# Designs tried in a protein design run: peptides against a protein of PDB entry 1BH9. Part 30

Target 1, 89 residues: chain A of PDB entry 1BH9
Amino acid sequence: FSEEQLNRYEMYRRSAFPKAAIKRLIQSITGTSVSQNVVIAMSGISKVFVGEVVEEALDVCEKWGEMPPLQPKHMREAVRRLKSKGQIP

## One batch from the design tools (peptide; aimed at target 1 A16)

Design b2_p22_5 (made by RFdiffusion4)
Pose (drawn by RFdiffusion4):
Structure b2_p22_5 (pose): chain A 89 residues (1-89), chain P 22 residues (1-22)
Amino acid sequence: as target 1 above (89 residues)
Amino acid sequence: SEEELHEDLSAAVDGFVESMES
């Protein structure tokens, strides 16, 4: 395999949101503070959401006869499709 | 506040992008 497959996997394996921002974002909506578990669970779910959007946008870029990197028009279009399939909020 | 929410959201996105680039 290529150095890139390996490096793409490593990034996938360890990419994660910083807990501090996830927490401040959530607690600045509940007013109350929140738990370690809630932050981690929210990070996991958000990572899956990011995964679905990029995976869906990569498909649009592919079908529009274009190549990566993903452009803004791909992200928004992907969002519209995911909402139609009703798979993202 | 709304400003604090935007700042925290930007920090979450920037931190996630930095983790991917590390």

Design b2_p22_5_s1 (made by RFdiffusion4, then SolubleMPNN; from b2_p22_5, 13 letters changed)
Fold by OpenDDE base, seed 2:
Structure b2_p22_5_s1 (fold): chain B 89 residues (1-89), chain A 22 residues (1-22)
Amino acid sequence: as target 1 above (89 residues)
Amino acid sequence: SAAEIERALAEAVQGFLESVAR
């Protein structure tokens, strides 16, 4: 991560997805119960993922000559680019 | 760094998934 990317990540440091929601999501995929540590880990990964997408979206916004706040089109393009780069499946 | 945090978390999750798959 660049310094800017790290800074973006820090913006979300105090935020977190609801543990119950993360737990349900994981269990819907794994088909089995998960430990609190797994929920914590996945919550952290989710936060980082959102940060990466937001950073990419901000880059898209800038490259398109537009200004914040981010719009759905920026987020969609960000995801497309990250997939193209192989950074997300 | 954020990258280090992500890697640490990913490793933990990977270990869990491997355990479940086994």
Scores: peptide ipSAE 0.065, ipTM 0.588, DockQ to the pose 0.030
OpenDDE base, seeds 1, 3, 4, 5: peptide ipSAE 0.056, 0.044, 0.053, 0.043; ipTM 0.587, 0.578, 0.585, 0.592

Design b2_p22_5_s2 (made by RFdiffusion4, then SolubleMPNN; from b2_p22_5, 15 letters changed)
Fold by OpenDDE base, seed 2:
Structure b2_p22_5_s2 (fold): chain B 89 residues (1-89), chain A 22 residues (1-22)
Amino acid sequence: as target 1 above (89 residues)
Amino acid sequence: SAAEIAEALRELLEGFEASRAA
């Protein structure tokens, strides 16, 4: 990792979705209560997903010759690119 | 069951993490 990459990783590592919010979201979809382990697993997957999108968005930002912070246009383009690559549905 | 779902999700997470390994 470069110093910049390491810094981003540390910020990413420290971030997390609130368990209660994730639980409520899952339950709204499933219609039933879910276990703590399901919440943990889903939280992890969600975090990885967001991380991949953000990383792609940062790449977009750089390739467009722009500087952070990320803007909605970077996020939209990132999602588009990841879909094209088949990395997200 | 909830346990089966949890395991499936863990497996998916492992796959995603592996794909990002650097």
Scores: peptide ipSAE 0.033, ipTM 0.580, DockQ to the pose 0.053
OpenDDE base, seeds 1, 3, 4, 5: peptide ipSAE 0.029, 0.032, 0.031, 0.023; ipTM 0.532, 0.523, 0.544, 0.509

Design b2_p22_5_s3 (made by RFdiffusion4, then SolubleMPNN; from b2_p22_5, 15 letters changed)
Fold by OpenDDE base, seed 3:
Structure b2_p22_5_s3 (fold): chain B 89 residues (1-89), chain A 22 residues (1-22)
Amino acid sequence: as target 1 above (89 residues)
Amino acid sequence: SAAEIAAALEELLRGFAESVAR
């Protein structure tokens, strides 16, 4: 891996959704309180999800003959494609 | 849009939350 790739990985590694926000979101959806372990698990999956969306968006950007930085249109198309592939609801 | 991403995330979280809760 290049230094750039390593740096991006480190930034991704240290990134995280606020625990309290995730907890509130889950509770608003389920209507019940959740344990810290559930919040941790959900935080991890959420992080992976964002990573997958970004990856798809980069692919869209490339296929459209464009280059980073990603724009809202790339993110929107990424979500659409992932839904089409059945990777997300 | 940010709203679309948020909606997708919420659906994902909903499904997983329900799975771990059962």
Scores: peptide ipSAE 0.047, ipTM 0.593, DockQ to the pose 0.052
OpenDDE base, seeds 1, 2, 4, 5: peptide ipSAE 0.036, 0.040, 0.032, 0.040; ipTM 0.560, 0.577, 0.542, 0.571

Design b2_p22_5_s4 (made by RFdiffusion4, then SolubleMPNN; from b2_p22_5, 13 letters changed)
Fold by OpenDDE base, seed 4:
Structure b2_p22_5_s4 (fold): chain B 89 residues (1-89), chain A 22 residues (1-22)
Amino acid sequence: as target 1 above (89 residues)
Amino acid sequence: SAEEIAEALAEAIAGFLASIAA
Protein backbone atom coordinates (compact mmCIF):
# COMPACT_ATOMS: atom_id res chain seq x y z
CA PHE B 1 0.00 0.00 0.00
CA SER B 2 1.04 3.56 -0.62
CA GLU B 3 1.34 5.98 2.27
CA GLU B 4 -1.90 7.59 1.16
CA GLN B 5 -3.72 4.25 1.16
CA LEU B 6 -2.33 3.46 4.60
CA ASN B 7 -3.46 6.81 5.93
CA ARG B 8 -6.97 6.27 4.56
CA TYR B 9 -7.11 2.83 6.13
CA GLU B 10 -5.96 4.14 9.50
CA MET B 11 -8.58 6.88 9.43
CA TYR B 12 -11.25 4.32 8.58
CA ARG B 13 -10.02 1.93 11.27
CA ARG B 14 -10.20 4.59 13.98
CA SER B 15 -13.57 5.97 12.87
CA ALA B 16 -16.87 4.97 14.46
CA PHE B 17 -20.47 6.11 14.46
CA PRO B 18 -21.66 7.76 17.67
CA LYS B 19 -23.60 5.24 19.75
CA ALA B 20 -26.40 7.69 20.41
CA ALA B 21 -26.89 8.33 16.70
CA ILE B 22 -27.00 4.61 15.90
CA LYS B 23 -29.45 4.00 18.72
CA ARG B 24 -31.76 6.76 17.52
CA LEU B 25 -31.57 5.51 13.95
CA ILE B 26 -32.44 1.93 14.88
CA GLN B 27 -35.28 3.05 17.12
CA SER B 28 -36.67 5.24 14.35
CA ILE B 29 -36.75 2.18 12.09
CA THR B 30 -38.05 -0.44 14.54
CA GLY B 31 -40.26 1.80 16.63
CA THR B 32 -38.97 0.17 19.82
CA SER B 33 -36.05 0.64 22.20
CA VAL B 34 -32.88 -1.39 21.66
CA SER B 35 -30.26 -2.79 24.02
CA GLN B 36 -26.68 -1.61 24.28
CA ASN B 37 -25.45 -4.84 22.71
CA VAL B 38 -27.68 -4.30 19.69
CA VAL B 39 -26.28 -0.79 19.28
CA ILE B 40 -22.72 -2.14 19.43
CA ALA B 41 -23.46 -4.84 16.88
CA MET B 42 -25.26 -2.49 14.51
CA SER B 43 -22.46 0.07 14.84
CA GLY B 44 -19.95 -2.48 13.64
CA ILE B 45 -22.18 -3.71 10.84
CA SER B 46 -22.81 -0.14 9.71
CA LYS B 47 -19.09 0.61 9.60
CA VAL B 48 -18.45 -2.45 7.44
CA PHE B 49 -21.35 -1.49 5.20
CA VAL B 50 -20.00 2.03 4.68
CA GLY B 51 -16.58 0.61 3.91
CA GLU B 52 -18.00 -1.66 1.23
CA VAL B 53 -20.06 1.12 -0.30
CA VAL B 54 -17.08 3.49 -0.43
CA GLU B 55 -14.88 0.80 -1.96
CA GLU B 56 -17.49 0.11 -4.65
CA ALA B 57 -17.99 3.84 -5.22
CA LEU B 58 -14.26 4.30 -5.83
CA ASP B 59 -14.43 1.47 -8.35
CA VAL B 60 -17.41 3.11 -10.05
CA CYS B 61 -15.56 6.42 -10.20
CA GLU B 62 -12.56 4.75 -11.81
CA LYS B 63 -14.63 2.73 -14.28
CA TRP B 64 -16.44 5.90 -15.36
CA GLY B 65 -13.07 7.49 -16.06
CA GLU B 66 -13.54 10.11 -13.36
CA MET B 67 -11.26 11.35 -10.59
CA PRO B 68 -11.91 11.69 -6.84
CA PRO B 69 -13.42 13.11 -4.73
CA LEU B 70 -16.47 10.87 -4.74
CA GLN B 71 -19.80 12.39 -5.69
CA PRO B 72 -23.34 11.41 -4.74
CA LYS B 73 -23.83 9.73 -8.12
CA HIS B 74 -20.92 7.36 -7.35
CA MET B 75 -22.46 6.44 -3.99
CA ARG B 76 -25.89 5.80 -5.50
CA GLU B 77 -24.45 3.67 -8.29
CA ALA B 78 -22.30 1.75 -5.79
CA VAL B 79 -25.36 0.79 -3.76
CA ARG B 80 -27.20 -0.36 -6.88
CA ARG B 81 -24.26 -2.49 -7.97
CA LEU B 82 -23.79 -4.04 -4.54
CA LYS B 83 -27.47 -4.96 -4.46
CA SER B 84 -27.24 -6.56 -7.90
CA LYS B 85 -24.21 -8.55 -6.74
CA GLY B 86 -26.12 -9.71 -3.68
CA GLN B 87 -23.52 -8.21 -1.36
CA ILE B 88 -26.11 -6.06 0.38
CA PRO B 89 -29.88 -6.47 0.75
CA SER A 1 -21.37 18.52 -1.97
CA ALA A 2 -20.24 16.86 1.25
CA GLU A 3 -23.72 17.28 2.67
CA GLU A 4 -25.30 15.51 -0.30
CA ILE A 5 -22.84 12.65 0.04
CA ALA A 6 -23.66 12.37 3.74
CA GLU A 7 -27.37 12.29 2.96
CA ALA A 8 -26.88 9.59 0.35
CA LEU A 9 -24.90 7.51 2.83
CA ALA A 10 -27.48 8.03 5.56
CA GLU A 11 -30.22 6.82 3.25
CA ALA A 12 -28.20 3.76 2.26
CA ILE A 13 -27.40 2.95 5.89
CA ALA A 14 -31.01 3.35 6.95
CA GLY A 15 -32.16 1.07 4.14
CA PHE A 16 -29.58 -1.54 5.03
CA LEU A 17 -30.41 -1.50 8.74
CA ALA A 18 -34.12 -1.70 8.00
CA SER A 19 -33.57 -4.77 5.82
CA ILE A 20 -31.72 -6.69 8.55
CA ALA A 21 -33.59 -5.40 11.60
CA ALA A 22 -35.20 -8.14 13.74
Scores: peptide ipSAE 0.200, ipTM 0.718, DockQ to the pose 0.060
OpenDDE base, seeds 1, 2, 3, 5: peptide ipSAE 0.130, 0.199, 0.034, 0.037; ipTM 0.667, 0.718, 0.532, 0.571

Design b2_p22_6 (made by RFdiffusion4)
Pose (drawn by RFdiffusion4):
Structure b2_p22_6 (pose): chain A 89 residues (1-89), chain P 22 residues (1-22)
Amino acid sequence: as target 1 above (89 residues)
Amino acid sequence: EEEEHEEELEEEEEEEEEEEEE
């Protein structure tokens, strides 16, 4: 396999949101503070959401006869399709 | 900030490995 497959996997494996921002974002909505578990769970769910959007946008870029990197028009279009399939909020 | 975040991830991995060894 290529150095890229390996490096693409490593990024996928360890890419994660900083806990500090996830927590401040959540607690700045509940007013109350929140737990370590809630932050990790929210991070996990958000990483899946990011995965679905990129995966869906990559499909739009592919079908529009274009090549990566993903452009803004791909992200928004992907969002519209995911909402239609009702798979993202 | 990016460097600090990468260090924090590395430290979390190290803690997880130590927990698994235990």

Design b2_p22_6_s1 (made by RFdiffusion4, then SolubleMPNN; from b2_p22_6, 9 letters changed)
Fold by OpenDDE base, seed 2:
Structure b2_p22_6_s1 (fold): chain B 89 residues (1-89), chain A 22 residues (1-22)
Amino acid sequence: as target 1 above (89 residues)
Amino acid sequence: SREEHLRRLEEEEEERRRREEE
């Protein structure tokens, strides 16, 4: 890792979705209460998913010769690319 | 093929459009 990559990775490691927000979201979908383990699992999956999208978006930004911060257009293109690669549904 | 070439050109134009949206 470059220093920038290492810093970004460290920030990513320290980031997390609030459990309460994840719980509310899941319960909005399921219509019933969910266990703490389900919330933990979904929080982890969500973090990994966001990480993959952001990584792709950074690649897009670099490819387009643009500088951070990431813009919505980078995120949209990242999602498009990941879908086309079959990395996300 | 001609179709593949046209598809590539369309994809490149769409990518340029996406880069210029913001």
Scores: peptide ipSAE 0.107, ipTM 0.629, DockQ to the pose 0.000
OpenDDE base, seeds 1, 3, 4, 5: peptide ipSAE 0.087, 0.026, 0.056, 0.019; ipTM 0.620, 0.387, 0.555, 0.439

Design b2_p22_6_s2 (made by RFdiffusion4, then SolubleMPNN; from b2_p22_6, 14 letters changed)
Fold by OpenDDE base, seed 1:
Structure b2_p22_6_s2 (fold): chain B 89 residues (1-89), chain A 22 residues (1-22)
Amino acid sequence: as target 1 above (89 residues)
Amino acid sequence: SRERELARIEEAERRRREEEER
C-alpha cells in the first residue's frame, strides 16, 4: 500500500462508534432495550459498513479526478455503486 | 514491513476496544 493508503487505514481502524450512541440508535428503531452483546455486534457491523462505503467513495473521488476530502457527492455515488454490486442492500 | 506493523497495531487496537466494551 501507499503511505496515504496506510494512513487512511490507520485512521479508519482508530475510529469507532460510541457504544452509547449505537445503543440509543438501536433502541430508537426497536422501541425496546437491547443487550450489550447486540450493541457490540452492531457496532462492529457498522464499522465494517462505513469502511466499505468510505473505501468506495475514495475510489469514486479518484476516478472523478478529484482530491480529498470526500464530499457528499462521493458518498452518494459510493452507496449507489455498492448497491448495484449487491454489496449493500 | 510497514504493512505488517500496521496490521499488528490494528489488531491490538481492536482487542482493546473489545475489552473496553465487556
Scores: peptide ipSAE 0.023, ipTM 0.425, DockQ to the pose 0.000
OpenDDE base, seeds 2, 3, 4, 5: peptide ipSAE 0.018, 0.022, 0.023, 0.025; ipTM 0.417, 0.481, 0.441, 0.460; seeds 2, 4, 5 fail the geometry check

Design b2_p22_6_s3 (made by RFdiffusion4, then SolubleMPNN; from b2_p22_6, 10 letters changed)
Fold by OpenDDE base, seed 3:
Structure b2_p22_6_s3 (fold): chain B 89 residues (1-89), chain A 22 residues (1-22)
Amino acid sequence: as target 1 above (89 residues)
Amino acid sequence: EREEERRRREEEEERRRREEEE
């Protein structure tokens, strides 16, 4: 790992969705109150999903010979690749 | 051969999408 890769992983590790926002979103879908454990689980799954999309977008950016920060074009191509691989719906 | 041809087509289509986004 380069120092840059380690720093990027630390920033990703420290990032989190606001628990209150995730709770409100789940409650809007389920029509019922959700437990703290459901909010934690859904926040974790959502973070993994965003991580996979961002990882594929970094691979796109590198393959295109471009430098960070990620642009909307990298995210569009990443989502297209993940769909074609059957890794996202 | 058929898998390499498929890979080349996918790489060419990816290059075209890159050029459309520049």
Scores: peptide ipSAE 0.299, ipTM 0.789, DockQ to the pose 0.000
OpenDDE base, seeds 1, 2, 4, 5: peptide ipSAE 0.284, 0.294, 0.289, 0.291; ipTM 0.777, 0.786, 0.781, 0.784

Design b2_p22_6_s4 (made by RFdiffusion4, then SolubleMPNN; from b2_p22_6, 10 letters changed)
Fold by OpenDDE base, seed 4:
Structure b2_p22_6_s4 (fold): chain B 89 residues (1-89), chain A 22 residues (1-22)
Amino acid sequence: as target 1 above (89 residues)
Amino acid sequence: DLEEHLRRLEEEERREREELEK
């Protein structure tokens, strides 16, 4: 880990999606109530997913010779690359 | 009630965030 990677990891570790918001979102999709454990699991999966997309977007940004903040073009390219790698649907 | 439950969760998360920021 570089110092930059460690810093990103610490920020990532301290970040979290609001459970209430995740619960509302899941319920809006499923059409039924969900358990706390489902919310916790989905929150974790969502956090990992966002982390992977952001990390890929940062890689895109660097490869394009650009500096943060990330722009929509970096995010779109990141998603495209992750799909091509089979890391996301 | 779902609204009350969600409100309690939001209050809990706010407290957790405040503790992490100390």
Scores: peptide ipSAE 0.034, ipTM 0.501, DockQ to the pose 0.000
OpenDDE base, seeds 1, 2, 3, 5: peptide ipSAE 0.032, 0.027, 0.033, 0.024; ipTM 0.491, 0.491, 0.493, 0.484

Design b2_p22_7 (made by RFdiffusion4)
Pose (drawn by RFdiffusion4):
Structure b2_p22_7 (pose): chain A 89 residues (1-89), chain P 22 residues (1-22)
Amino acid sequence: as target 1 above (89 residues)
Amino acid sequence: STAEKITTAMMDYALANPPTAA
């Protein structure tokens, strides 16, 4: 396999949101503080959401006869499709 | 309603600031 497959996997494996921002974002909405578990769970769910959007946008870029990197028009279009399939909020 | 606000904020944050290498 290529250095890139390996490096693409490593990024996938360990990419994650910083807990500090996830927490401040959530607690700045509940007013109350929140738990370690809530932050990790919210990070896991958000990483899946990001995964679905980039996976879906990659499909649009592919079907529009274009090549990566993903452009803004791809992200928004993907969002519209995901909402139609009703798979993202 | 609080859960919906959290969910929307998290979606916006995730799109604006995708996960980086930890």

Design b2_p22_7_s1 (made by RFdiffusion4, then SolubleMPNN; from b2_p22_7, 9 letters changed)
Fold by OpenDDE base, seed 1:
Structure b2_p22_7_s1 (fold): chain B 89 residues (1-89), chain A 22 residues (1-22)
Amino acid sequence: as target 1 above (89 residues)
Amino acid sequence: STLEKILKALMEYALKNPPVLS
């Protein structure tokens, strides 16, 4: 990967989802309140997922001979590839 | 299952809403 690609990956690695958004999402499904630890755990899982998708998308971008920033088509292809590899559901 | 529904929802949310830097 290029330096720009690595920097972008690190940017996503250092980012996080709003706690309130994750909490609301979970509670909309469970129908009841969830603990702070559950929200933290689910936030972590979500971040790992995004990290894997971004990493794959950067690889797709490079293999297609294109330059950053990532576009929706790179993300869609990344998800497809990861599902094909059995790395994500 | 409930867990599967949550995971699916999280995936959909994550793909549409990029995480933010703190």
Scores: peptide ipSAE 0.361, ipTM 0.841, DockQ to the pose 0.721
OpenDDE base, seeds 2, 3, 4, 5: peptide ipSAE 0.343, 0.325, 0.346, 0.348; ipTM 0.835, 0.829, 0.834, 0.833

Design b2_p22_7_s2 (made by RFdiffusion4, then SolubleMPNN; from b2_p22_7, 9 letters changed)
Fold by OpenDDE base, seed 2:
Structure b2_p22_7_s2 (fold): chain B 89 residues (1-89), chain A 22 residues (1-22)
Amino acid sequence: as target 1 above (89 residues)
Amino acid sequence: SVKEQIMKALMEYALANPPVLA
């Protein structure tokens, strides 16, 4: 990997969704309080999900014969494909 | 199910709000 790729990886590795936002989302559905560990777990899952969608979107972009940056249409198609493949609920 | 609802909500949020540096 190039230095630039490693730097991008580090930025991704250190990024996260706001804990409070994740907690509020879950609690709005369950109607009950959620533990810190559950929030951490769900935050991690969400981060992995974004990575998978982006990866699929890049594949869509390539297959459509287009060049980055990714556009909303690539993201929408990526989600559709992942659902079709059963990779996301 | 509740599990599916949670996952769908998180997916929607994640797509609309990219993660930021901690």
Scores: peptide ipSAE 0.271, ipTM 0.804, DockQ to the pose 0.836
OpenDDE base, seeds 1, 3, 4, 5: peptide ipSAE 0.238, 0.264, 0.261, 0.252; ipTM 0.784, 0.798, 0.797, 0.787

Design b2_p22_7_s3 (made by RFdiffusion4, then SolubleMPNN; from b2_p22_7, 9 letters changed)
Fold by OpenDDE base, seed 2:
Structure b2_p22_7_s3 (fold): chain B 89 residues (1-89), chain A 22 residues (1-22)
Amino acid sequence: as target 1 above (89 residues)
Amino acid sequence: EVAEKIMKALMEYALANPPVLS
């Protein structure tokens, strides 16, 4: 990996969704309080999900013969494909 | 199903809001 790639990885590794937002989303569905550990787990899953979508979107971009940066159309197609493959609900 | 609803909501949020650097 290049130094630039490592720097991007570090930024991704250190990024996270706001805990309060994740907690509110879950509680709006369950109607009950959610533990800190559940919020942490859900936050992690959400982050992994974004990573998978981006990976798929890059593949879409390449297959369409286009160059980065990713555009909304790549992200939409990525989600569609992942759902079709049963990789996301 | 609750689990499915939660996952779908999280996905919608994640796609609309990029993660924040800590």
Scores: peptide ipSAE 0.313, ipTM 0.828, DockQ to the pose 0.823
OpenDDE base, seeds 1, 3, 4, 5: peptide ipSAE 0.307, 0.294, 0.289, 0.300; ipTM 0.825, 0.818, 0.814, 0.816

Design b2_p22_7_s4 (made by RFdiffusion4, then SolubleMPNN; from b2_p22_7, 12 letters changed)
Fold by OpenDDE base, seed 1:
Order: sequence, then structure tokens, then C-alpha cells
Structure b2_p22_7_s4 (fold): chain B 89 residues (1-89), chain A 22 residues (1-22)
Amino acid sequence: as target 1 above (89 residues)
Amino acid sequence: SVLDQIMEALMKYALENPPVLS
């Protein structure tokens, strides 16, 4: 990967979804409120998950001969590939 | 499963909403 790709990867690695967004996401599915500890745990899991998707997306971008920044098409392809590899559901 | 549904929703969210730097 290029230096720019690595820097972008590090940026995503150091980022996370807002607590409120994670809470709303979980509650929209469960239909009930969840504890802050559950939200914190899910935030961590989400960060790792997104990191893997971003890493794969950067690889997709490079293999397609394109330059950063990542676009939705790279993310969609990354998810498809990771599912095929059995790394994500 | 519930977890699968959460991950699916997360993927959809991530496509349009980049994570925030901590």
C-alpha cells in the first residue's frame, strides 16, 4: 500500500462510531434499551469490524488501479470479498 | 441472528457515515 493508504487506514483505526449511533442501532433491532456497557462493548467490536472492511477496501482500490480516498463502491466490494472469505457474516 | 442484523445495519451505516476520530 501507498503511504497515503496507510495513513488513511491509521485514521480509521483510530476512529469509532459515536456512542449514540451505536446505541440507536442496537435498540432499533432489539426493540429495547441496552446498558452503556453493552454500547461500549459493541462500539469496540464495530471499530474492529470497520477496520477490517477499510483495510480490504484499500486493497480493492489498489487492485482496481484507483487512488484514495475510498468510495462507497470500494466499501461495497470489500464487504462482498470479506463475506466470501468468511471473515464477516 | 441479532448480531448478524446489527452487523448488517452497521455496514449500511458505515457506507454513508464515516467513523469519528477519537
Scores: peptide ipSAE 0.242, ipTM 0.789, DockQ to the pose 0.629
OpenDDE base, seeds 2, 3, 4, 5: peptide ipSAE 0.202, 0.167, 0.097, 0.154; ipTM 0.758, 0.700, 0.632, 0.684; seed 5 fails the geometry check

Design b2_p22_8 (made by RFdiffusion4)
Pose (drawn by RFdiffusion4):
Structure b2_p22_8 (pose): chain A 89 residues (1-89), chain P 22 residues (1-22)
Amino acid sequence: as target 1 above (89 residues)
Amino acid sequence: ATEVLNAVLKWAYENLDKLTLS
């Protein structure tokens, strides 16, 4: 395999949102503080959401006869499709 | 709970550069 497959996997494996921002974002909405578990669970769910959007946008870029990197028009279009399939909020 | 989740997902969508290597 290529250095890139390996490096693409490593990024996928360890990419994660910083807990500090996830927590401040959440607690700045509940007013109350929140737990370690809530932050981790919210990070896990958000990583899946990011995964679905990029996976879906990659499909649009592919079908529009274009090549990566993903452009803004791909992200928004993907969002519209995911909402139609009702798979994202 | 739904509002919190939507806020987190919106923020994650807008701030992909925050998704970094741990």

Design b2_p22_8_s1 (made by RFdiffusion4, then SolubleMPNN; from b2_p22_8, 10 letters changed)
Fold by OpenDDE base, seed 2:
Structure b2_p22_8_s1 (fold): chain B 89 residues (1-89), chain A 22 residues (1-22)
Amino acid sequence: as target 1 above (89 residues)
Amino acid sequence: SDEVLKAVMEWALKNLDALVLE
């Protein structure tokens, strides 16, 4: 993570990942064509996931007695915590 | 699958600049 990435996230917090990008990513992994519904689902999940990571990162920041803006260390810790909670693979 | 889901999530965090207005 980088400060620039976090700033871009805030700028486009109400945006979504392009379906085409998600589709290409999935197909690069599976090696087969994916349905439109799968792409829609994964697009939604990816945005929700980012939101959950940021929410967790804000909690981490607060618990560490620090003030926003979020830093890469907060995001890394957030992901670790979410994985330990079983919220993400 | 879990593999696909994990990959998508990792990609999303590394590509926050790919977010676009709907």
Scores: peptide ipSAE 0.477, ipTM 0.873, DockQ to the pose 0.602
OpenDDE base, seeds 1, 3, 4, 5: peptide ipSAE 0.467, 0.466, 0.474, 0.476; ipTM 0.869, 0.872, 0.874, 0.870

Design b2_p22_8_s2 (made by RFdiffusion4, then SolubleMPNN; from b2_p22_8, 9 letters changed)
Fold by OpenDDE base, seed 5:
Structure b2_p22_8_s2 (fold): chain B 89 residues (1-89), chain A 22 residues (1-22)
Amino acid sequence: as target 1 above (89 residues)
Amino acid sequence: MDEVLKAVMDWALENLDLLKLE
C-alpha cells in the first residue's frame, strides 16, 4: 500500500473497481472465462472487503493512539488482524 | 474459490487507485 493509494480510496469512497479489471484478474487465476454475474459478485465483495479493512485500520490507528489519515502500516496491521480473526482468507 | 477470493482481495488492496465513481 502507498499513502497515495489510500488517498485515492478516500477520494472515490463511492466508487467501485472496474469490472473489466476484475474479470481479467479472475480469468488469469482460473484459466477460463468467467460470467458477468461472477464479475459482479466479486466486484461487490472487493468493495465491501476494502471497506472492512479500512474500518479495521481506523480501529488500529485509534488503538495505537494515532490520528488519521490512515497509513500503510495501519492497513497492513488491519489485514493481519482480520486474518487472525478468521474474517478474511 | 478461496484461492480466487484471496487473490481478488489482495489485488483490490494493491489497486485502490483503480476505484472509479459509479
Scores: peptide ipSAE 0.450, ipTM 0.852, DockQ to the pose 0.649
OpenDDE base, seeds 1, 2, 3, 4: peptide ipSAE 0.440, 0.439, 0.430, 0.436; ipTM 0.852, 0.852, 0.846, 0.850

Design b2_p22_8_s3 (made by RFdiffusion4, then SolubleMPNN; from b2_p22_8, 10 letters changed)
Fold by OpenDDE base, seed 4:
Structure b2_p22_8_s3 (fold): chain B 89 residues (1-89), chain A 22 residues (1-22)
Amino acid sequence: as target 1 above (89 residues)
Amino acid sequence: DEKVLLAVLNFAFEHLDLLRLS
């Protein structure tokens, strides 16, 4: 990992989504209630996913000659690129 | 699935300050 990647990883590791909010989000998508274990698992998976998108978005931002903070346009482009690379469905 | 991805990203914007990282 680069130093930048390591720093981002550490910051992500220290951060966490509010469990109640994650639970509500999942339930709004699935239409059914979920267990606490599912919330924990999804929290971790989601955090990893967001980290990958943010990394790609930062690359997009840089390549566009722009500076942080990231904007929705960077995130959307990141998703498009990751889809093209087959890294996300 | 696009909806789900966008929902997760929108959620992240609301709850993580990490999106402002340099």
Scores: peptide ipSAE 0.110, ipTM 0.675, DockQ to the pose 0.241
OpenDDE base, seeds 1, 2, 3, 5: peptide ipSAE 0.106, 0.102, 0.102, 0.097; ipTM 0.669, 0.659, 0.666, 0.651

Design b2_p22_8_s4 (made by RFdiffusion4, then SolubleMPNN; from b2_p22_8, 10 letters changed)
Fold by OpenDDE base, seed 5:
Structure b2_p22_8_s4 (fold): chain B 89 residues (1-89), chain A 22 residues (1-22)
Amino acid sequence: as target 1 above (89 residues)
Amino acid sequence: MDEVLKAVMNFALENLDLLVLE
């Protein structure tokens, strides 16, 4: 990967979703309050997931002979490939 | 749990603009 590609990946790897947003999302699914530990765990999962998708998307971008920044089509293809590999549901 | 995980993953992809650098 180019320095630019690595920089974009690092940005997502070092970022996180606000705890409040994750908490609200989970509670909307479960219909009940969730513990702080569950929020922390799910926040971590979401962060790791984004990193995995971005890494795959950067690979897609490179394989298609295109240059950063990533576009929605790269992210969509990345998700498709990760699903095919059984990395995500 | 699978439903929660899937929802979290979908949320993440749909709301990348909410990511905050640590």
Scores: peptide ipSAE 0.413, ipTM 0.836, DockQ to the pose 0.734
OpenDDE base, seeds 1, 2, 3, 4: peptide ipSAE 0.402, 0.408, 0.402, 0.405; ipTM 0.837, 0.841, 0.837, 0.840

## One batch from the design tools (peptide; aimed at target 1 G51 M75)

Design b2_p23_3 (made by RFdiffusion4)
Pose (drawn by RFdiffusion4):
Structure b2_p23_3 (pose): chain A 89 residues (1-89), chain P 23 residues (1-23)
Amino acid sequence: as target 1 above (89 residues)
Amino acid sequence: SPFEEFMEHFEEMMEEMEYAMRP
């Protein structure tokens, strides 16, 4: 396999949001503070969401006869399709 | 703000996931 497949996997494996921002974002909405578990769970869920959007946008870029990197028009279009399939909020 | 800080990390995360999910 290529250095890239390996490096793409490593990024996928360890990519994660910083806990500090996830927490400040959530607690700045509940007013109350929140737990370590809530932050981790929210990070996991948001990683999956990011995963669905990029995966879906890569499909649009592919079908529009274009190549990566993903452009803004791809992200927004992907969002519209995911909303139609009702798979993202 | 907390939201703006999160959006910065969100955009970076989007780039990282794009790079990771490329064939």

Design b2_p23_3_s1 (made by RFdiffusion4, then SolubleMPNN; from b2_p23_3, 13 letters changed)
Fold by OpenDDE base, seed 4:
Structure b2_p23_3_s1 (fold): chain B 89 residues (1-89), chain A 23 residues (1-23)
Amino acid sequence: as target 1 above (89 residues)
Amino acid sequence: SAEAEFQEELERLLREMERALLP
C-alpha cells in the first residue's frame, strides 16, 4: 500500500458509529427495544458496509481517471456496481 | 502496521457479531 492507502486504513480502523445512533436507528425500524449485543452486531456490519462502498468508490474514481476527494457520482456508481455484483441487496 | 491493525479490527468485529447473533 501507499502511505495514503495506509492512512485511510488507519482512519477506518479508528472509526465507529455512535452506539446511541445505531440503537435509535434499529429501534425506529423494529419498533421495539434492542440489546447491546444487537447494537454491536449492527455496528460491525455497518462499518464493513461503509468500508466496502468507499473501497469501490475509490476504484471507480481511479478508473474514471479522476482524483480524490470522492464525489457523489463516485458513490452512486459504487453502489450500483456492488448491487450488480450481489454484494448489496 | 495499519494493514495488520485493520485486519485485527475486522476479526474482532466478526467475533462480536458471532457472539451476538448465534446461540
Scores: peptide ipSAE 0.024, ipTM 0.472, DockQ to the pose 0.033
OpenDDE base, seeds 1, 2, 3, 5: peptide ipSAE 0.023, 0.021, 0.021, 0.021; ipTM 0.490, 0.467, 0.437, 0.445

Design b2_p23_3_s2 (made by RFdiffusion4, then SolubleMPNN; from b2_p23_3, 10 letters changed)
Fold by OpenDDE base, seed 2:
Structure b2_p23_3_s2 (fold): chain B 89 residues (1-89), chain A 23 residues (1-23)
Amino acid sequence: as target 1 above (89 residues)
Amino acid sequence: SPLEEFQRALEEMLRRMEYALLP
């Protein structure tokens, strides 16, 4: 693999939501404290979800004959398509 | 707010993911 490919892989691997931000958000919704395990699980799920949206957005961008960086319109269309596919609620 | 904080984190994650998933 090229250095760039390795860098991208490492970027993906290391990417994570700040635990504190996740915890505070969940607690603001639930109204009660949440465990570390819940935070970890939610962080992981959120990361994967974002990845799926971005992947779809990149596909949209390409299909529209456009080039990165992604724009809000690509993200909106990506979400619409994922909903249509039943991949997200 | 917690929501705004998460929104900022989300924006950063989106940027990182775009780079990571570029073809």
Scores: peptide ipSAE 0.653, ipTM 0.917, DockQ to the pose 0.908
OpenDDE base, seeds 1, 3, 4, 5: peptide ipSAE 0.631, 0.597, 0.647, 0.651; ipTM 0.911, 0.903, 0.915, 0.916

